# Peptides against a protein of PDB entry 3S8F, part 30

Target 1, 157 residues: chain A of PDB entry 3S8F
Amino acid sequence: VLTLFVAVPSLMTAFTVAASLEFAGRLRGGRGLFGWIRALPWDNPAFVAPVLGLLGFIPGGAGGIVNASFTLDYVVHNTAWVPGHFHLQVASLVTLTAMGSLYWLLPNLTGKPISDAQRRLGLAVVWLWFLGMMIMAVGLHWAGLLNVPRRAYIAQV
Target 2, 166 residues: chain B of PDB entry 3S8F
Amino acid sequence: DEHKAHKAILAYEKGWLAFSLAMLFVFIALIAYTLATHTAGVIPAGKLERVDPTTVRQEGPWADPAQAVVQTGPNQYTVYVLAFAFGYQPNPIEVPQGAEIVFKITSPDVIHGFHVEGTNINVEVLPGEVSTVRYTFKRPGEYRIICNQYCGLGHQNMFGTIVVKE

## One batch from the design tools (peptide; made by RFdiffusion4, then SolubleMPNN)

Design b1_p10_2_s1 (from b1_p10_2, 7 letters changed)
Fold by OpenDDE base, seed 4:
Structure b1_p10_2_s1 (fold): chain B 157 residues (1-157), chain C 166 residues (1-166), chain A 10 residues (1-10)
Amino acid sequence: as target 1 above (157 residues)
Amino acid sequence: as target 2 above (166 residues)
Amino acid sequence: SLLLALMEAI
């Protein structure tokens, strides 16, 4: 029961971050219900990476509620579903945030801005990483729902 | 203007808060839907039962594999299963088709998994705790038991078999 | 045993 209470501050944080992004987008000239999204700096891998991480975190967070549910956990526990959840939370959110942090940190520490080529390469890397992680995560969740066990090299399905 | 910015932020926060509340109801609805449509996959948790993992091999219902399958009533059996590094006991587990089987599973060493292919039986096995699962095999044949909890160097080869006889 | 059961329920 107490485990599900963790969802409350997590959701509050998530929506606060979303509100901050909306504010930032509107400050950059975005208008309308969704125009603020386009106004965000999508040309900067230091921004794109953690945002993609957040996007992966949304289904991961929803899955967290499922995993923490007393009843639903019996369906998904120790199936491929759980690794799917982890890859969204760790290999997507944490990893992409780390990538984004490095794209910001290294130029600032060295005093040398990244080249345009490096910027474009960075964007390609984070988008490809996100795409791969989404494909894998969806596959793992699907396999989990089909009762494929985790930590096993063989499965009936 | 700081005042204008502050008001704008408040408006955005209120909007997202409202959205969050709406999403809460969506999640509750999805959970309810899942429970309503997929109840067959839910195995109720058993009562907490403890055993001494240091003596479970020497005495008690798990000690003799030949006595592991106990008929408790007409078409009802209890099967005492040990999950250990690296296998299951008894192996194979032989049960009749159509009988109600109560598996009582424990471990003498480390945490293992007990996942039966072709079924919804999937439990963790903890030393000192007895996992209880009730299942009726409708189809005869062999069902593979897979350890889905890493338990050491031989984990990947830790398999068992349930043989369901006509 | 009750304490352990409660801990598992959390």
Scores: peptide ipSAE 0.015, ipTM 0.789, DockQ to the pose 0.033
Fold by OpenDDE base, seed 5:
Structure b1_p10_2_s1 (fold): chain B 157 residues (1-157), chain C 166 residues (1-166), chain A 10 residues (1-10)
Amino acid sequence: as target 1 above (157 residues)
Amino acid sequence: as target 2 above (166 residues)
Amino acid sequence: SLLLALMEAI
């Protein structure tokens, strides 16, 4: 009950953030239904990191609803599905948001802007992290649907 | 100015809120569809049954592994299983092919898992509670029981076997 | 018992 209760305000928050991104993109010259996305600052790791975290959070959030369903949870509970869900929520959204925050915080604390080389390295790190997390998450969810147990070093499949 | 910006923000928020509601209904519909098409194999939760974990080894139906398999009717059996640190009893569990088996599983010590490979049997076993699972083995052979809930230093080696006889 | 009740509420 609590999980489903929390899901509603979380969805509202997610779409409010999306609204803010659309507004920002349009202020930067983006036009049309999707043009505002391209206008966002994709060259800044402080922006890219939390946005990629949000993208990973979408399937994770849907999985949360599945996990909260009595009948569907019976299928996925204590399988590799659950770690897949965790890595999307914690190791994707929370971790990438923290990484993005550091790319903003450290330059402000030191009073020195990041170099172009540091910026490019940051982008590479964030994108590689996201890619790795997506591959692992898809694999874990798939394994979970094949009844691979969590907290076990062996499985039938 | 601030007023124009505020109005624009509200417009985008309203649009995304409408989209959010639409997506919510889509997700609910997808869940409903999944439930409607994949209802087979669901084991319903039974009545909550409590036991004293401190005495379950000394008295009652779990106390003697030799008496753990009880025939309750024609082609019907109840199996009283203990999950403990670090194994299962009885081990092996011997049941006939095609019989309806009711597993009554509890723990004398800590929380364990009861995951039977090749089946949809996957339950947590809590001290003080009895987990009830009903299953019919259609194929003879050996089925491995895996503990999928961390229970201590020996957790990774905690296995059992169900032997289904023709 | 209270912990279990809380877990079931989530």
Scores: peptide ipSAE 0.037, ipTM 0.782, DockQ to the pose 0.034
Fold by OpenDDE base, seed 3:
Structure b1_p10_2_s1 (fold): chain B 157 residues (1-157), chain C 166 residues (1-166), chain A 10 residues (1-10)
Amino acid sequence: as target 1 above (157 residues)
Amino acid sequence: as target 2 above (166 residues)
Amino acid sequence: SLLLALMEAI
């Protein structure tokens, strides 16, 4: 029970980031309940990448609560569910954040802005990465619920 | 202007914090619902039981694979299983269909997995600790045991078999 | 043993 209380500060932190995004979107002219989202710089891979990471982290975070549950963990532990969770938390949030940071950092370090072609390529990369990770994660979670074992090259299901 | 911006940020934060708390309650409710509706699939943790991994092969109920299956009642059995690098004993494990089987599983060496395909039996096996799992096989046949915890170079080949007889 | 039990319970 005490372990589940870790979700409170985690959610507070995550949604504080969301609040910052809302503020930024509204400063950029976004209005209404969802208009601020459209106002965000979706043409910049340095922005899109970490945001997609956050989106992947939402179901991953929910899964984290499941994994931390004593009774529910028995169902999913050492099944394909666990790699699915990892790919949402690490291979999505952490990796996409790193990619986004790189898209900002490299131009600043070199003193050369990225070309329009490079920008478009960057957008394609991060969106394709996110799509691939979501497909894989859904598949792994599904397989895990069907009791497909982790760290095994063979499964009955 | 800075003060106005700060006030606006705080307002948004308050809204999102309220949302976060609401979502927390939703998640708790979903967990509670899952537990309430899927109670038949939930196996509670057994009593903590310890064993000396250095002597488990020499003496005690795990020492002789030929005596690993013990009838404890008319339709009840206890099976003492060792998971080791790289296999299981006894192998195969022979049990009757419809009997209540209590698996007592431990390891003499490193951490292993005990995952029985076609069942909900899936536990980690720690040296010095006895894992207890209760299961009733309703269908006769062969059930493969898979090690799902990395235990060394031969991990991928570590399999066992449970044979359920009519 | 009590310490181990406590660690497993947390």
Scores: peptide ipSAE 0.016, ipTM 0.799, DockQ to the pose 0.032
Fold by OpenDDE base, seed 1:
Parts: sequence; C-alpha cells; structure tokens
Structure b1_p10_2_s1 (fold): chain B 157 residues (1-157), chain C 166 residues (1-166), chain A 10 residues (1-10)
Amino acid sequence: as target 1 above (157 residues)
Amino acid sequence: as target 2 above (166 residues)
Amino acid sequence: SLLLALMEAI
C-alpha cells in the first residue's frame, strides 16, 4: 500500500492538466458536462498530440499501479505486459508531448507559421501514431497476460 | 475579474483532485479484492536465501548436475538449477508428473530469467540469491525454460528443458 | 546482507 502512494503525485499532476483542459474549453465557449471537450482546439496538432498522450497515459498509469503491486507483479513481471506499459508511458505520452512541443516550437523559432497542409499532415501523423500505439499496447498487455515472455523471440502462444 | 477566475480554477482543480484520489483508492480496492478472492495458483514468496556466486559451481548442491534432482519426500523433489551464460543446468531437468517440485535457482555470473512455458513459473535469478519456486506439473511432456532477462550476446538462445515423466 | 534484504523487501 505504501508503495502505491507513488501514484498520488502522478495522478495529481495528470488531473491538474485535465482541469486545465476543462478550464480552457470552457473559456472557449464550451458548456455543460462535456461541451468543453468539443470546444478545445482539435484542429491544432500541437494541442492534439499531448492530449492523446495523456489519454494513453491513463491505462498506462493504471497498469503502473498493478506493476507496483508485489503480488500482482508475479503475474506480469518480465512478460510482454511490461513493454506494453512502457509504450503507453514513453512512446505515447512522452513522444506525443514531444511531437506537440515540436509543432509549437518550430513555428516560433523560424517565425513562420505552419501551412494548412502541414497542419493536416501533423494531425494525421499524431492520430495514426496514437492509434498504432494503442493497438500495440493492447496487444502487448494481452500477450503479457497470456504469459508471453519479455525479451524473447519465442513464445508458446 | 481575476478573483472570479481564480475561484473557478480552484473549483476545477479541487474537483479533479478529488477524482484522482478517489480513483487511486478504487484501484487499491480492486487490487485488494483480486488478491482476496484469487488465491489459486499463487506462488508464495520464499525466504530470502543467499549464496556465494563465486563458489556455487564448485561446492554445494548446485555443483553436480547429476545430483541436482533430490527427492525430499514421497512425491516431493528439490531441484537445484543454475542459470548461467548461456544455459541452464541441469539440462534437461527430469521430474515426475504429479510430484511437488521445489526449484532452487541461482546464478554464478549475471542476472538471468527463469520462465517456464506452460506454467506460472517466472522469476529473475540473481547472483548471490536463491530463487525458490514451488510447482507441480500435472501434465507430462517437455516444458521450455526461457531466459527473459537480458544477460549478454547469447541471451536469445538461452533455453532449457524440463522433462516431466509419467 | 541485512541491507540487501531490506532493499529487496521494500
């Protein structure tokens, strides 16, 4: 139980970001319980990328709690479950955040705004990346539960 | 109005913070529930046991692979296994079907994995530490041992076999 | 050894 308290700061951070998103959406005219989501700038890859990263981080974070459990770790440790967790945390959240940052940074550094074509391409890249990562992550977690070993090219199943 | 905006922000933060804490407790509760209701197939953690990795090959129960399988009682065996770069000893490990097997696994060199396909046996093997796993093979046949911890250039080919005899 | 045991137990 004490080990699981490590999740508290992470959850606090994640949901603080969520609170910021809600506030931003409401400032943009969103109303109601979910209307603020639609009001967010989904046409901007610099916004969409890190948000998708956050969405991937949710199941990854839940998995992190599982991984931190002494008893449950016996089930998942050094199976495909672990890289599944990593890909959600690193290849989803961190990578998508980096992508989003790049979409913001380069226009600012160069002084040149992105074209509409570049914007659309960026959106496509981010969404496809997210989709691919989710498919892979689900597969890895599933394989892990089926006792597929990590760091091995062969498995019984 | 900065004050009004500040209050609004705080309200959202408090709400989401409360949600985050609630979810944490939900997860903990789910883990606790799972552990309380699912006891079958759980391998309890063994007592921490230490060995000298520099001498484990020369003396003690791991030194002779021909003596690695020890009958400790009726239908009970202890198997002393070495995981090394790059294989397992003894190989194959021969045990009877239906017998309670206690694996005592250690390493003379680096960290290895001991993952037995078709079973829930999956432990890391640390030099200087003895991993203890208890298992009963219900089905005869061959079970492959896989190293699932990177241990060097030959890691990918580091396999062993457990032969369960009728 | 005690330190190692403690580290592994936590």
Scores: peptide ipSAE 0.017, ipTM 0.808, DockQ to the pose 0.031

Design b1_p10_2_s2 (from b1_p10_2, 7 letters changed)
Fold by OpenDDE base, seed 4:
Structure b1_p10_2_s2 (fold): chain B 157 residues (1-157), chain C 166 residues (1-166), chain A 10 residues (1-10)
Amino acid sequence: as target 1 above (157 residues)
Amino acid sequence: as target 2 above (166 residues)
Amino acid sequence: DFLLALMELI
């Protein structure tokens, strides 16, 4: 069994999700190579949150390949790189998916739709969260490449 | 028409799968490039060596810190290091500049880290296993050892020092 | 060494 064999089904899943998004966007009137993206419901935090999570998951997934590589893992293991990877996978994808799920679930459970103010606030929250997570994750990955240790309050750089 | 929709979805899936395959090769190429340009000096993992963590403090090469640094040849040394809760032994570790140092690191208690600032030395230390790292210090001075694996309440204060002498 | 490293990656 190849070390990176697990990457194959993961990539297949990721691009299948992308295909579903493209189809949905085209059904909503999107045309051309990228027009379908604009046609997606970007005004709904229940949609935006998990999609932003997926966007964060892309570099995180690429990092997963690095971390799973025997030789490359030697460079990054137990450095700030690893927390950077985790924050993309857990604090971005999982957390944003949970946020999105709540934005869908709560109105359905209570039978009460969210107000327009709540919707706008929700959009602000998920976008700001994503931005903050990207800044932090990039910083952690960069620090990791500079050999900043994980689980230490001090660093040489 | 659900049937037409399903056919359209399949067409998009085929396109994205083809793209996925192309990206796989791109990633492999990028990894190869990274290995060629950035990781030429990676220290390979050594052969698995086992020790008894319950006796490593009482007998063997780790038992006496005063005998931890062993000259094995001209400009060649082996240093037997214990990582324990919460410190390193010996501390400081004194080695000469320009010598080839083989660190033999193990733990008598729990998993620790051995990260030497200013170097590429970064290994986990497992009880019952000996970690072997080869390094040559080109610059004299003090190098801080940091535990980068959580090992208990005193983890944040677990430091050591390597003193490289001229 | 590069070839060996590449082989270990797979």
Scores: peptide ipSAE 0.018, ipTM 0.796, DockQ to the pose 0.090
Fold by OpenDDE base, seed 5:
Structure b1_p10_2_s2 (fold): chain B 157 residues (1-157), chain C 166 residues (1-166), chain A 10 residues (1-10)
Amino acid sequence: as target 1 above (157 residues)
Amino acid sequence: as target 2 above (166 residues)
Amino acid sequence: DFLLALMELI
């Protein structure tokens, strides 16, 4: 009950954040249904990191609702599905948001802007992290559906 | 200018909130569809049953492994299983093919897992509670029991076997 | 037992 109760306001909050991004993109010259996305500052790791975290959080959130279902939980509970869900929620959204925060915080604390080389490295780190997390998460969810147990080094498949 | 910007932001927020609600209904519908079409494989939750973990080894139906398998009908059995650090009792569990097996599983020490490979049997075993699982083995052979809940230093080596006889 | 069951439903 608690998970489902929290799911509604969390979903609303997520799309409210998306609304702010759309507005920002349109202010930056984006037009049309999707043109505002391209207009967002994809050259800034402080922006890209939390946005990629949010994108990973969406399927994770949907999975959370599945995990909270009594009937569906019989299929996925204590399988590799669960750590897959965790990595989308914690290692994607929370971790990438923390990374993005550092790209904003450190320049402000030191009073020195990041160099172009540091910016490019930051973008590479964030995108590679996201890609790796997606591969691992998909693999874990798939393994879970094949009944691979959680907290075990051995599996039937 | 500030007022115009505020109104614009509110308009986008309202649109995305509407989209959010629509997606919520889609997710609920997908879950409902899944439940409606795939209910046959669900193991129903049993009645809440409690036991004293401090005495379960000394008295009661779990105390003697030789008496753990009880025939309750012509093609029905109840198996009283203990999950403990670090194994299962009885081991192996011997049951006939095609019979309805009711597993009653508890723990004398800490929380364990009871995951039977090749089946949908996957439950947590709590000290003081009895987990009840009903299953019919259609194929003869050996089925491995795996502990999928951390239970101590020997957790990774905690295995059991169910032998289904023709 | 009732309270525990209720808590598990939340």
Scores: peptide ipSAE 0.020, ipTM 0.784, DockQ to the pose 0.034
Fold by OpenDDE base, seed 3:
Structure b1_p10_2_s2 (fold): chain B 157 residues (1-157), chain C 166 residues (1-166), chain A 10 residues (1-10)
Amino acid sequence: as target 1 above (157 residues)
Amino acid sequence: as target 2 above (166 residues)
Amino acid sequence: DFLLALMELI
């Protein structure tokens, strides 16, 4: 039994989502290797938030493989590395997806579209959230590699 | 039209799946490389050893903190450590510099952490199990033991000290 | 050594 076999379906799923995005972008007029990305609706926070979550999920997923590795997990277990991983997986992907979902759900529930001001504010929120999460996650992962303990307010470094 | 769309989607999916598999191999290779080059100092898991947490304080090698440090060879020691709510015993743990130390750590109550600053010693301590860690302190001084597993209201204040003597 | 590391992942 492959220890990291779980990574196979996860990666397949992730890249299937990417395939869907490419298809959508090309339908929207995007051309070339990367032109389809620009054609996606980056003006809609309901779209941007989940996509940013996916971007954060990439390094988080890589970290998941590390955490699942016996030898490497010994190095990172119960250090600040683990919270760093959590903030990429939960506080980025899951949270941003939830935020994005609200931008779709609330207008549908109320029967009223969001205003342009609300849209712009929403974009600012999700981008700032993503940026903050990336900074914090990098810091936590780095601290973890320096053996900063998890669940402690004190560290040697 | 729907059929054409589905066919197009499948084509993209196949391409991305191929890329996915390629990346999987790349990641595995990178991890393998990392393990091959950066495994120095990693302490493998020891043999599973059990102990009765209800009697560990009353009998056996953990019962008397004064007898916790046992010389097992010319430059080898075994240290029997209890992690409990909320501290460690013995405290401090005194060991000589340069000696090979085998820590035998267990808990009489709940799960604790045993994280020694300045070292790669970092294990969870489970009631009923004995954690075994082998380490040699190259530098004299004080090394703080930190509980990095939540164990109750006093968790944040649960510290110990290892004193390495010249 | 690389092969051993790879085997650890399997």
Scores: peptide ipSAE 0.016, ipTM 0.807, DockQ to the pose 0.092
Fold by OpenDDE base, seed 1:
Structure b1_p10_2_s2 (fold): chain B 157 residues (1-157), chain C 166 residues (1-166), chain A 10 residues (1-10)
Amino acid sequence: as target 1 above (157 residues)
Amino acid sequence: as target 2 above (166 residues)
Amino acid sequence: DFLLALMELI
């Protein structure tokens, strides 16, 4: 009863963060409907990592609503769909947020800025991580819809 | 300046919150649409049926694998299946092609899965509860039962077979 | 089942 309303606080939080990003982008000179996105600091892994995590969280959140539905969960439960969902949530959002936090925290704790090489490497790591997670997540969701079971090393498909 | 910034932030927040709410309703609508158009494919969960997992092996319809398949009608069968660490009984489960099969599945030990390849049968099996699934096998052959819920060291090898006979 | 699903949605 009212199970889907559990998603409301999470959605509110997510889109509030998006609002903050838009504001930040506009403060940095971004204009128009999408210009603010380009104005964001995409050269900073401390920024890019959690943002990519948020992007992964979008389809994951939609999937969460599906998983919370009694009828739809019957289709997807204990299939590869479920790992696909939580990899977007945990291995994407949580992990990338943690990575981003470290890129911010370590320079502040040490008092030393990261080198340009470290920054570039960090960007590469974050983007590659995101790409890998998206590929895996899409594959898992697809496999889940084909009734591939989770927690099994075999599948008919 | 701070006040101006605060107002601007609030404006964006209101917009995005509205969008959030709209998306929520879109998702609900999509789910509702799916349910309305695809209800025929939903297997009823039925009423919660309880059993004593400590005695299910000794007494009752699950006690004797040789008596696990019960004909309840001209083309209707009930199959009493135990999922246990680490296997299924009876194994194989033999049923006729085209018959309506009601699986009554329970566990004497821990939670297991009951996933039948090539079918839409996919349920968790809880000790003390009976999972009921109805299915009609249209094609003869062997259907593998896979445990898709971690149940211990032998989980990965926990398989069963349903043999559908012509 | 439809009613149960609806109850979870609303």
Scores: peptide ipSAE 0.020, ipTM 0.816, DockQ to the pose 0.079

